Peptides against a protein of PDB entry 6FBK. Designs and how they scored, part 11

Target 1, 90 residues: chain A of PDB entry 6FBK
Amino acid sequence: EDTGVRVELAEEDHGRKSTIALRLWVEDPKKLKGKPKDNGAIEFTFDLEKETPDEVAQEMIESGFFHESDVKIVAKSIRDRVALIQWRRE

## One batch from the design tools (peptide; made by RFdiffusion4, then SolubleMPNN)

Design b2_p21_5_s4
Fold by OpenDDE base, seed 3:
Structure b2_p21_5_s4 (fold): chain B 90 residues (1-90), chain A 21 residues (1-21)
Amino acid sequence: as target 1 above (90 residues)
Amino acid sequence: MLKVKIKRVLGKEEKEKLLKE
Protein backbone atom coordinates (compact mmCIF):
# COMPACT_ATOMS: atom_id res chain seq x y z
CA GLU B 1 0.00 0.00 0.00
CA ASP B 2 0.99 3.60 -0.61
CA THR B 3 1.53 5.09 2.83
CA GLY B 4 1.66 8.67 1.58
CA VAL B 5 5.09 8.91 3.24
CA ARG B 6 8.13 8.85 0.99
CA VAL B 7 11.49 7.46 2.12
CA GLU B 8 14.55 7.61 -0.11
CA LEU B 9 18.30 7.30 0.17
CA ALA B 10 19.92 10.64 0.89
CA GLU B 11 23.24 9.27 -0.39
CA GLU B 12 24.50 6.64 -2.79
CA ASP B 13 24.54 3.19 -1.24
CA HIS B 14 27.71 1.27 -2.03
CA GLY B 15 26.69 -1.55 0.28
CA ARG B 16 29.80 -1.20 2.43
CA LYS B 17 28.52 0.22 5.70
CA SER B 18 25.65 -0.68 8.01
CA THR B 19 24.65 2.95 8.53
CA ILE B 20 22.86 4.76 5.71
CA ALA B 21 21.42 8.23 5.25
CA LEU B 22 17.68 8.40 4.57
CA ARG B 23 15.30 11.21 3.69
CA LEU B 24 11.66 11.11 4.72
CA TRP B 25 8.78 13.41 3.78
CA VAL B 26 5.00 13.44 3.44
CA GLU B 27 3.86 13.09 -0.14
CA ASP B 28 0.14 12.62 0.53
CA PRO B 29 -1.02 14.12 3.84
CA LYS B 30 -4.51 12.65 3.32
CA LYS B 31 -3.08 9.24 4.24
CA LEU B 32 -2.09 10.48 7.69
CA LYS B 33 -4.44 10.95 10.63
CA GLY B 34 -2.38 13.74 12.11
CA LYS B 35 -1.87 17.10 10.48
CA PRO B 36 1.71 17.59 9.31
CA LYS B 37 3.33 20.58 10.98
CA ASP B 38 5.76 21.11 8.12
CA ASN B 39 5.95 20.22 4.45
CA GLY B 40 9.70 19.72 4.59
CA ALA B 41 11.81 16.58 4.87
CA ILE B 42 13.67 14.75 7.60
CA GLU B 43 17.19 13.56 6.89
CA PHE B 44 18.49 10.94 9.30
CA THR B 45 20.88 8.03 9.70
CA PHE B 46 19.64 4.46 9.96
CA ASP B 47 21.67 1.49 11.18
CA LEU B 48 20.62 -1.52 9.10
CA GLU B 49 21.95 -3.96 11.70
CA LYS B 50 20.80 -2.40 14.97
CA GLU B 51 17.80 -0.15 14.40
CA THR B 52 14.19 -1.07 13.64
CA PRO B 53 11.62 0.96 11.68
CA ASP B 54 9.15 0.79 14.56
CA GLU B 55 11.56 2.20 17.11
CA VAL B 56 12.75 4.91 14.73
CA ALA B 57 9.17 5.91 13.94
CA GLN B 58 8.37 6.03 17.66
CA GLU B 59 11.32 8.32 18.29
CA MET B 60 10.18 10.60 15.47
CA ILE B 61 6.80 10.91 17.16
CA GLU B 62 8.39 11.62 20.51
CA SER B 63 10.45 14.30 18.77
CA GLY B 64 7.23 15.88 17.52
CA PHE B 65 7.49 15.12 13.80
CA PHE B 66 4.32 13.03 13.62
CA HIS B 67 1.20 12.33 15.63
CA GLU B 68 1.16 9.14 17.72
CA SER B 69 -1.70 7.77 15.61
CA ASP B 70 0.61 7.66 12.59
CA VAL B 71 3.45 5.59 14.10
CA LYS B 72 2.58 2.47 12.11
CA ILE B 73 2.30 4.21 8.75
CA VAL B 74 5.64 5.96 9.29
CA ALA B 75 7.28 2.72 10.43
CA LYS B 76 5.92 0.90 7.37
CA SER B 77 7.35 3.55 5.06
CA ILE B 78 10.79 3.17 6.60
CA ARG B 79 10.52 -0.63 6.63
CA ASP B 80 9.58 -0.83 2.97
CA ARG B 81 12.51 1.33 1.88
CA VAL B 82 14.98 -0.49 4.13
CA ALA B 83 13.81 -3.84 2.76
CA LEU B 84 14.44 -2.66 -0.80
CA ILE B 85 17.91 -1.40 0.13
CA GLN B 86 18.80 -4.68 1.81
CA TRP B 87 17.48 -6.64 -1.17
CA ARG B 88 19.69 -4.71 -3.58
CA ARG B 89 22.70 -5.33 -1.34
CA GLU B 90 22.38 -9.12 -1.73
CA MET A 1 14.20 2.40 22.27
CA LEU A 2 16.80 3.60 19.81
CA LYS A 3 17.23 7.35 19.57
CA VAL A 4 16.79 8.87 16.12
CA LYS A 5 19.83 10.69 14.83
CA ILE A 6 18.48 13.58 12.80
CA LYS A 7 21.11 15.02 10.50
CA ARG A 8 18.99 17.78 9.01
CA VAL A 9 15.43 19.03 8.79
CA LEU A 10 14.70 20.55 5.40
CA GLY A 11 12.15 23.28 4.95
CA LYS A 12 9.53 23.13 2.22
CA GLU A 13 11.45 25.27 -0.25
CA GLU A 14 14.74 23.48 0.35
CA LYS A 15 13.04 20.11 -0.04
CA GLU A 16 11.41 21.13 -3.30
CA LYS A 17 14.69 22.41 -4.71
CA LEU A 18 16.40 19.16 -3.80
CA LEU A 19 13.68 17.00 -5.35
CA LYS A 20 13.92 18.93 -8.62
CA GLU A 21 17.60 18.07 -9.00
Scores: peptide ipSAE 0.321, ipTM 0.803, DockQ to the pose 0.754
Fold by OpenDDE base, seed 4:
Structure b2_p21_5_s4 (fold): chain B 90 residues (1-90), chain A 21 residues (1-21)
Amino acid sequence: as target 1 above (90 residues)
Amino acid sequence: MLKVKIKRVLGKEEKEKLLKE
């Protein structure tokens, strides 16, 4: 499903580290209930072994990047990318 | 709650530049 939020690797993944760099941005703001004013991108590290998309999304909301009503859509976008990365590593 | 380690926040123009690369 197209969440309107895009997540990509911000670095090459050689499949060796548990921590990866990700880049997240809104591609289709109509998919979100909130209306982000800025249309930049967030770069962040993600530990594939210790962190979860839901908790990362919640932290982003508490930091003011997204409206609380959009936690699930943001989490899904992260989850989908992480799943693809893990699949490629297998 | 797990703390998100934000490396940086890109502006619109900087984001667009990176996406074209």
Scores: peptide ipSAE 0.327, ipTM 0.807, DockQ to the pose 0.765
Fold by OpenDDE base, seed 5:
Structure b2_p21_5_s4 (fold): chain B 90 residues (1-90), chain A 21 residues (1-21)
Amino acid sequence: as target 1 above (90 residues)
Amino acid sequence: MLKVKIKRVLGKEEKEKLLKE
């Protein structure tokens, strides 16, 4: 399912390190329950071995980037991209 | 311990510029 939230690599992935730079932004705001005003993008690091999409999504909620009700959709967006990146690394 | 992972926040214009490259 398309979450309406896009997550992409903010740097080239050579598959050599566990920490990667990601970029996240809302592409289809109508799929979110909250109404985020900012239409920019968030750049952040993600440790493929130590962190989980749910934990990172929760941090974004606590930082005020998204509404609490959208934590799962944000987490799913990150999870889907991370899974794809790890798949390509194999 | 909370690890700060947010590197930076891009505005709409900057975001669109990067995505068009």
Scores: peptide ipSAE 0.325, ipTM 0.798, DockQ to the pose 0.665
Fold by OpenDDE base, seed 2:
Structure b2_p21_5_s4 (fold): chain B 90 residues (1-90), chain A 21 residues (1-21)
Amino acid sequence: as target 1 above (90 residues)
Amino acid sequence: MLKVKIKRVLGKEEKEKLLKE
């Protein structure tokens, strides 16, 4: 499912550390219920061992980057990218 | 207190520049 939110590595992944740098941005705002004011990108670290996409998405909501109604779609976008990264590491 | 994990927020212009690289 296309969430309209894109998540990419902000650095090369060598598969050596649990913490990775990610970049997240809205690619298709029509997929979101909220209307983000800015169309930039968020760069953030993600610990593959300690963090979950849901928790990170919640933090982004609390920080005002997204509307609360979009927490699940944001979480899914992160989850999908993280899953892909994990798959490539194997 | 929430852990500060946001490294930076890129503006639209900067984002587009990076995505084109």
Scores: peptide ipSAE 0.325, ipTM 0.799, DockQ to the pose 0.633

## One batch from the design tools (peptide; made by RFdiffusion4, then SolubleMPNN)

Design b2_p22_6_s3
Fold by OpenDDE base, seed 4:
Structure b2_p22_6_s3 (fold): chain B 90 residues (1-90), chain A 22 residues (1-22)
Amino acid sequence: as target 1 above (90 residues)
Amino acid sequence: SLELAKTVEVRGKVFKVYVPKK
């Protein structure tokens, strides 16, 4: 499903580290219930062994990037990209 | 081209926001 939120690798993944660098931005704001404060790309690290998409999404909400009503759509966007990255590592 | 606009930290996790250069 198209969440309107795009997540991509911020650096090349050679499948050697448990941590990856991601970049997240809103591609279609109409898909979100709230109005994001910023219109830029958010870069962050994601530990494939220790972190979860839901927890990182919640941290973004607490940071003020998105409205609390959009936590699930943000989490899904991260989850889908992480799953794809893990699949490619196999 | 993008430039760093701000850095936010929550519970030790850092988020960097990049925006188009003006």
Scores: peptide ipSAE 0.795, ipTM 0.949, DockQ to the pose 0.936
Fold by OpenDDE base, seed 3:
Structure b2_p22_6_s3 (fold): chain B 90 residues (1-90), chain A 22 residues (1-22)
Amino acid sequence: as target 1 above (90 residues)
Amino acid sequence: SLELAKTVEVRGKVFKVYVPKK
């Protein structure tokens, strides 16, 4: 499903580290209930072994990037991308 | 081209926001 939020690798993944660099941005704001404060690409690391999409999404909400009502859609966007990355590693 | 607009840290998690250069 198109969440309107795009997540991509911010750097090439060699499949060596448990951490990856991701870049997230709003591609279709109409898909979100709230209005994001920023209109840029958010870069962050994601630990495939220790972090969860939901926790990171919540941190983004607390940072003021997104409205709390959009935490699940943001988390889903991260989860979907992370899953693809992990599948490619196998 | 993108440029760093701001850096935010929440519970030790760092988020860097990049925006298009004007």
Scores: peptide ipSAE 0.795, ipTM 0.948, DockQ to the pose 0.961
Fold by OpenDDE base, seed 5:
Structure b2_p22_6_s3 (fold): chain B 90 residues (1-90), chain A 22 residues (1-22)
Amino acid sequence: as target 1 above (90 residues)
Amino acid sequence: SLELAKTVEVRGKVFKVYVPKK
């Protein structure tokens, strides 16, 4: 599904660490119910063993990056990218 | 290229916001 939110690796993944660096930004704001406060790329680390897309998305809401109504679409964008990264590691 | 605009920390997790350089 095209969430309108893009997530990419912020650094090269060698498949050696349980943590990865990600970069997230809005590519199509029309896909969101709310309007993001910032218009930049958000970089953060993601622990493949300890964190979940939903929890990280919630933290982004608390940070004021997105409206609460868009938490699921943000979480999905993270989940989809993480899944691809994990599949590439196999 | 991008430049760091701000850093936000929530419950110990750091989020860095980058924007295009002016």
Scores: peptide ipSAE 0.795, ipTM 0.948, DockQ to the pose 0.941
Fold by OpenDDE base, seed 1:
Structure b2_p22_6_s3 (fold): chain B 90 residues (1-90), chain A 22 residues (1-22)
Amino acid sequence: as target 1 above (90 residues)
Amino acid sequence: SLELAKTVEVRGKVFKVYVPKK
């Protein structure tokens, strides 16, 4: 499903670290219920062993990047990308 | 090209926002 939110690696992944650098941005704002205050790319680290997409998405909401009603959409976007990254590592 | 617009921290986690250069 196209969430309208895009997530990509901010660095090359050689599958050696438990942490990865990600970049997230809104590609189609019409798919979100709220209106993000920023029109840029959010860069952050993601610990594959300790963090979850839902927790990070919640942190982004608390940071004010997205409306609380879009937490699940943001989480799904992160989850989908992380799943692909983990698949490539195998 | 992108440039750093701001840095936000929540519960110890850092989020950096990059925007297109003017």
Scores: peptide ipSAE 0.794, ipTM 0.948, DockQ to the pose 0.942

Design b2_p22_7_s3
Fold by OpenDDE base, seed 5:
Structure b2_p22_7_s3 (fold): chain B 90 residues (1-90), chain A 22 residues (1-22)
Amino acid sequence: as target 1 above (90 residues)
Amino acid sequence: AAAARKAALKAQRAAARAEAAA
């Protein structure tokens, strides 16, 4: 599904640790809150064992990166990327 | 964890905006 939110690895994944570095950005600037000058790109760590996409997405909303209405889209984008990374590790 | 991330992301965005404005 095309969510308009893109999530990619911000570092090479060697599959050795549960924590990965991710980069998130949106294709549509209208989805960004607060008129960011960095095109809304967010770099963050994600712990594959301890964190969930929904929780991380909610934290991003709480930090003012996105509108509340987009939390599920953000979460889905993170989830889909994380799942792909996990599949590649198998 | 949520509270810590909230603070971290807020600081990150503030720093990024400041850097972009410079």
Scores: peptide ipSAE 0.189, ipTM 0.706, DockQ to the pose 0.598
Fold by OpenDDE base, seed 1:
Structure b2_p22_7_s3 (fold): chain B 90 residues (1-90), chain A 22 residues (1-22)
Amino acid sequence: as target 1 above (90 residues)
Amino acid sequence: AAAARKAALKAQRAAARAEAAA
């Protein structure tokens, strides 16, 4: 599914740590709250054992990165990438 | 503990927005 939100690894995953570095950006700049001057990319760490996509997405909303209506799209995009990473680790 | 975790996460997300444009 094309959510319009892209999430990728920001570093090589060696499968050794529970924490991974991710990069998130939206294809449509209209979805970015505040209309940042940069490319809108967010580079963040994600703890595979402690964090959930929904909570991370919610924090991004509360931080003012996205509109509240896009929280589920952001969460889904993170979830899908995380699931793929976890699959490759096994 | 939960409040501290949330605050740390929020701070990290805010800082992550400062990533340079590609």
Scores: peptide ipSAE 0.207, ipTM 0.723, DockQ to the pose 0.265
Fold by OpenDDE base, seed 3:
Structure b2_p22_7_s3 (fold): chain B 90 residues (1-90), chain A 22 residues (1-22)
Amino acid sequence: as target 1 above (90 residues)
Amino acid sequence: AAAARKAALKAQRAAARAEAAA
């Protein structure tokens, strides 16, 4: 599914730590709250053992980065990237 | 800036985690 939200590694993953650095951005600027001038990319850490995509997405909404209606799209995009990273670690 | 957004999100997430642990 093309969510219009992109998530990538913000650092090289050596598979040694439970925490990873990620970068998230949207293709449609209408999905961003406010008027970011630097492509609207959001950098964040994700703990593969302790955090969930839904929790992180909700925190981004509460922080004012996205509309509440897009929380599930954001969560899915994080989940899909995290799953891919975990698969590559195995 | 991206750095400012990262810092803001980090602070928000840290506060949320602290609240959940209390």
Scores: peptide ipSAE 0.253, ipTM 0.776, DockQ to the pose 0.096
Fold by OpenDDE base, seed 2:
Structure b2_p22_7_s3 (fold): chain B 90 residues (1-90), chain A 22 residues (1-22)
Amino acid sequence: as target 1 above (90 residues)
Amino acid sequence: AAAARKAALKAQRAAARAEAAA
């Protein structure tokens, strides 16, 4: 599914840590709040053992990066990338 | 700007986690 939200590794993943660095950006700049001038990319850490995509997405909404209506799209994009990373680690 | 946003999000997430744990 094309969510319009892209999530990638911000660092090389050697499969050693439970925490990974991710980068998130939106293909449609209108989905970003505050009209960021740096293409709106958000870098963040994600703990594979302790965090959930839904909670992280909600925190991003609460931080004012996205509209509330996009929380599920953001969460899905994080989830899909995390699942792929976990699959590659096995 | 990207670094500032990263820092802001990190701080907000940390605060949210702290509140949830209290």
Scores: peptide ipSAE 0.253, ipTM 0.777, DockQ to the pose 0.097

## One batch from the design tools (peptide; made by RFdiffusion4, then SolubleMPNN)

Design b2_p24_1_s2
Fold by OpenDDE base, seed 3:
Structure b2_p24_1_s2 (fold): chain B 90 residues (1-90), chain A 24 residues (1-24)
Amino acid sequence: as target 1 above (90 residues)
Amino acid sequence: LERYNEKIRKAKEEVEKKLKELEE
């Protein structure tokens, strides 16, 4: 599924810590709310042991970065990237 | 907790500050 949301590592992952830095941006600028500073990209930390993509996505909605209707798309994009990172660590 | 761009910016600035202190 092409969600139109991109999630990448914002730092090199050495697989040692549970907290990672991610970068998220939307291909369609109409889906972005607020005033993102880094070319529309949101850089954020994610704790692989304590947080879930759904909770983090919901927090972003509440923070005003995206429309409420896009929460599941954002969550899926985060989940897919996190899954790849975890697979690479194994 | 600040978890977005501002947190990352502060972390980078802290590293740069420490590097400058080591060079001086």
Scores: peptide ipSAE 0.093, ipTM 0.497, DockQ to the pose 0.116
Fold by OpenDDE base, seed 4:
Structure b2_p24_1_s2 (fold): chain B 90 residues (1-90), chain A 24 residues (1-24)
Amino acid sequence: as target 1 above (90 residues)
Amino acid sequence: LERYNEKIRKAKEEVEKKLKELEE
């Protein structure tokens, strides 16, 4: 399923830290609140042990980056990338 | 690394500042 939201590693993952740097951007700039041209991709930390994609997505909505209606799409995109990262670590 | 990159943070602050000015 193409959500229109892309999530990638913003740093090389050595599999040593629980905290990783991620980069998130949307294909449709209208999905990102504010000034997409000025903001670009959102780079953020994610703790694999303490945080969940839903919580992080909700935080982004509360911060004003996305509409509430897109929270599940954002969360899914983060989850899919995190799952892939965790799979590669095993 | 902070929760969000500095570029995003600054842009957010500018928007919030403008909104505050409009509400005053």
Scores: peptide ipSAE 0.096, ipTM 0.518, DockQ to the pose 0.445
Fold by OpenDDE base, seed 2:
Structure b2_p24_1_s2 (fold): chain B 90 residues (1-90), chain A 24 residues (1-24)
Amino acid sequence: as target 1 above (90 residues)
Amino acid sequence: LERYNEKIRKAKEEVEKKLKELEE
């Protein structure tokens, strides 16, 4: 599904750490609040063992990066990327 | 929060610095 939100690895994944660095950006810059660096992208750590996409997305909303209406879209994008990363680790 | 952008950069720099020190 085209969510308009993209999430990718911000570092090389060697499959050894539970914590990874991700980069998230939106196709529509109006959906992004604040003054994120790196061409409007947000870089953040994600713990594959402890955190969930929903929790991280909600945290981003609370931090003011996105509108509340976009929380599920953000969560889905993170979830999809995390699932792909975990699949590649096998 | 601690997870975002500059915090990540700082953490990476600190790790890199520590690694260089260990390799000396």
Scores: peptide ipSAE 0.098, ipTM 0.506, DockQ to the pose 0.143
Fold by OpenDDE base, seed 1:
Structure b2_p24_1_s2 (fold): chain B 90 residues (1-90), chain A 24 residues (1-24)
Amino acid sequence: as target 1 above (90 residues)
Amino acid sequence: LERYNEKIRKAKEEVEKKLKELEE
């Protein structure tokens, strides 16, 4: 499924800490509010032990990065990337 | 925006600084 939102690691993951750096960008610039750096990409930390994609996505909405209607799309994109990262840590 | 771009940038900068110090 193409959510129109891309999430990747913003740093090399050594699997040593629960907090990772992620980078998120949207394919449609109309979906991204504000002026994030790195050519429209948002870099953020994610705690694999304490946070959930839904909570982080909601926080981004509250911060004004996205429309409320896109919260589930953002959450899904984060979840998919986080799941992949966790799989690679096995 | 504490958790966002600026936080990551500062963390990277600190790591790079420490790495440079270790290599010298």
Scores: peptide ipSAE 0.091, ipTM 0.502, DockQ to the pose 0.141

Design b2_p24_6_s4 (from b2_p24_6, 12 letters changed)
Fold by OpenDDE base, seed 3:
Structure b2_p24_6_s4 (fold): chain B 90 residues (1-90), chain A 24 residues (1-24)
Amino acid sequence: as target 1 above (90 residues)
Amino acid sequence: MPRVEERVSKKSGKVFKVYVDYKP
């Protein structure tokens, strides 16, 4: 299901590093329960070996980007993209 | 140039780079 949150690679992935650069933005705010505080795209690194989508999503909530009620949808968006990237690396 | 700001996680110190009013 479409989460309304887009997550894309912010850089080309050559499958060499354990870290990747991601860009996340809200494509359809109606899919979120809360209203995002900021209007824009968020770029951040993600360590495929040490970090989890849920942990990063929680950090975004605590940093004020999204409402706490949307932590799971944000985490799912990140997870889906990360999984896709990992599958492509195989 | 688009306005860019950074927000740092209080838990891990992760840096979130924000492009305000971003349009893909």
Scores: peptide ipSAE 0.746, ipTM 0.929, DockQ to the pose 0.878
Fold by OpenDDE base, seed 4:
Structure b2_p24_6_s4 (fold): chain B 90 residues (1-90), chain A 24 residues (1-24)
Amino acid sequence: as target 1 above (90 residues)
Amino acid sequence: MPRVEERVSKKSGKVFKVYVDYKP
């Protein structure tokens, strides 16, 4: 389903590095249970070999970006994008 | 006006670069 959270590559991916740069932002805040603290975009690196969407999402919650009740929807958004990127690399 | 902010995860030290266009 549409999570209301969008995740895109912040840099061109040539499939050479295990680390990618991602950009995440809320397109539809009504899809979230809580209200994000800021209205903007978050850029961060993601290690395809070492990190998980759930762990990164949890770190975002603890950093005050999202309400704790939205951890799974944020994680899903990251997971879905990462899956697509990995699919293109294969 | 838009501003740039960085937040560091207390758990891992991961850096989140934030482009804030609006703050309610």
Scores: peptide ipSAE 0.737, ipTM 0.928, DockQ to the pose 0.550
Fold by OpenDDE base, seed 1:
Parts: structure tokens; sequence; C-alpha cells
Structure b2_p24_6_s4 (fold): chain B 90 residues (1-90), chain A 24 residues (1-24)
């Protein structure tokens, strides 16, 4: 499923640390229920061992990046990328 | 040069770096 939200590594991952740098942006705003205030890319760290996509997505909503109705879409986009990264590490 | 701003999560203090009008 295409969430309309794209997430990619903001740095090269060598699989050596639990934290990774991610970049997230809206590629297809029509997939979102709300209109994001910012038309930009968000860079942030993600701890593969301590953080969850849902928690980080909620932080983004509370920080004003997305509408509360889109928390699951944002979380899914992060989850899908994180899963791919973890699979590549194995 | 893209306009850049940072927002900090009130819950965890996580920093979100924003590149405004980002075009991949």
Amino acid sequence: as target 1 above (90 residues)
Amino acid sequence: MPRVEERVSKKSGKVFKVYVDYKP
C-alpha cells in the first residue's frame, strides 16, 4: 500500500549502531486526510531498539507536522522503511 | 539554499530538522 509518505535513510547505514537517521516527506498529499502545514522533508534519528513508529509519528503530530487523523499513515511509512532496513541488516 | 528549521518534541525532546519546500 502506498501511503503517500516517503521515508528514506538520511545517512548510510553500516548496521553498527541502533540509531539511524531518516528523512520523511509527503510525496502524494491526496493520500492524507489532512493537509500538512509544512511542505518539506523532516530529518530525525530513530532508535531501532527503543523507539516505535507509532510513538515517533505521534511526536510528529504533536509537533504540528501532520493532522491527528494521519498518525497511522505516518507511522506505517516509518514502519515499512524501518522493517526494510532491519531486514537488510540480517 | 533551502530554509531549515528545527522543532523539538515536547514529549521526548527529539529534534526534527525541517527542510522547507524540499524537492527530491
Scores: peptide ipSAE 0.746, ipTM 0.929, DockQ to the pose 0.880
Fold by OpenDDE base, seed 5:
Structure b2_p24_6_s4 (fold): chain B 90 residues (1-90), chain A 24 residues (1-24)
Amino acid sequence: as target 1 above (90 residues)
Amino acid sequence: MPRVEERVSKKSGKVFKVYVDYKP
């Protein structure tokens, strides 16, 4: 599924840490229900053992980055990237 | 150098580093 939101590693993953650095930005705004207040890339850490994509997405909404109705699409974009990273670590 | 701002989550204190007007 194309969420229109792109998530990439902000640093090289050596598979040693439980935390990773991610960079998130909107690639296709038409996929979102609302227009983000900010135009740019968001970098943040993600704890593979303690955090969930839904929690982080909700924090982004509450921090004013995205519309409330887009919480699930943002969460999915994070989840999909995290899954790929986890699979590559195997 | 791109303009960089930080926004802190009121919920957890997580820091979001924002590259304003980022163009990949």
Scores: peptide ipSAE 0.747, ipTM 0.929, DockQ to the pose 0.873

Design b2_p24_7_s4
Fold by OpenDDE base, seed 2:
Structure b2_p24_7_s4 (fold): chain B 90 residues (1-90), chain A 24 residues (1-24)
Amino acid sequence: as target 1 above (90 residues)
Amino acid sequence: MKRKFKVMPVEEAKREVERLRARE
């Protein structure tokens, strides 16, 4: 599903670390219920073993990046990218 | 503890994605 939110690696993944640097940004704001403030790419570290997309998404909401109604779509975008990264590691 | 978020221009992020993919 196209969430309108894009998540990409911010670094090369050599499959060695449990943590990865990611960047998230809005490609299609029409797919979001709320309007995020001035569009930018949000960079963050994600621990593949300890953290969840939902946790990160919620923290982004708390930081004011997205409206609370969009937490699930943001989480999904992160989850989708993380899944791809994990599948590539296998 | 609050998570650290860094914001950068989308255009820059896209360029870096392209650069990373070119290396793969």
Scores: peptide ipSAE 0.718, ipTM 0.927, DockQ to the pose 0.881
Fold by OpenDDE base, seed 4:
Structure b2_p24_7_s4 (fold): chain B 90 residues (1-90), chain A 24 residues (1-24)
Amino acid sequence: as target 1 above (90 residues)
Amino acid sequence: MKRKFKVMPVEEAKREVERLRARE
């Protein structure tokens, strides 16, 4: 499922750290229920062992990047990228 | 304490992705 939200590595992943740098941005705003305030790429760190995509998505809403109704689509986009990264490590 | 978020232009982010993929 295409969420319209893109998540990419902000650094090379050598599989050494539990934390990774990610960047997230909207590719297709029509997939979102709300309208993002700005069209920028959001850079953040993600701990593969301690954090969840849903928690990070919630924090993005609290920071005002997305409407609360889009928390699940944002979380899914993060989850999908994280899963891909983990699969590559294995 | 809130999580630190850094915002950058999407165009720059896309260029960075291309650079990372070129190295792999």
Scores: peptide ipSAE 0.716, ipTM 0.927, DockQ to the pose 0.883
Fold by OpenDDE base, seed 5:
Structure b2_p24_7_s4 (fold): chain B 90 residues (1-90), chain A 24 residues (1-24)
Amino acid sequence: as target 1 above (90 residues)
Amino acid sequence: MKRKFKVMPVEEAKREVERLRARE
């Protein structure tokens, strides 16, 4: 499923720490219900053991990056990337 | 404490992704 939102590693992952740096941006705004505040890449850290994609997505909305109606699509994009990272570590 | 978000140009982010993947 192409969410139109892309999430990538902002650093090399050696699989040694639970915290990773990620960057998120919109590739296809037509797949979003609302209009993003900016068309930039959002950099943030994510703890693979302590944090959830849904909570991070909610914080992005609270910061004004996305509309509330797009919380689930943003969360899914983060979840999908995190899953790939974790699968590669195993 | 609020989560820290940093915004950068998408093109710069894409170039860095390409650079990271080239190292692998």
Scores: peptide ipSAE 0.717, ipTM 0.927, DockQ to the pose 0.865
Fold by OpenDDE base, seed 1:
Structure b2_p24_7_s4 (fold): chain B 90 residues (1-90), chain A 24 residues (1-24)
Amino acid sequence: as target 1 above (90 residues)
Amino acid sequence: MKRKFKVMPVEEAKREVERLRARE
């Protein structure tokens, strides 16, 4: 499913660390219900063992990057990328 | 403590993705 939100690795993944650097940005704003506060790419670290996409998305909303109504779509975009990364590590 | 978020230009992010993929 195309969420309109893109999430990419911000670093090379050697499969050694539990933490990864990611960058998230909007590719298709029409998929979002609200208007993003910023049109830039958001860089952040994600702990594959301790953190969840939902909680990270919530923190992005709390930080003012996205409208509260888009928390689930943002979480999904993160989840999808994280899943791909984990699958590649296997 | 709140999570650290850094904002950068999308075009720069895209260029970085291309660079990373080219190295692989």
Scores: peptide ipSAE 0.718, ipTM 0.927, DockQ to the pose 0.894

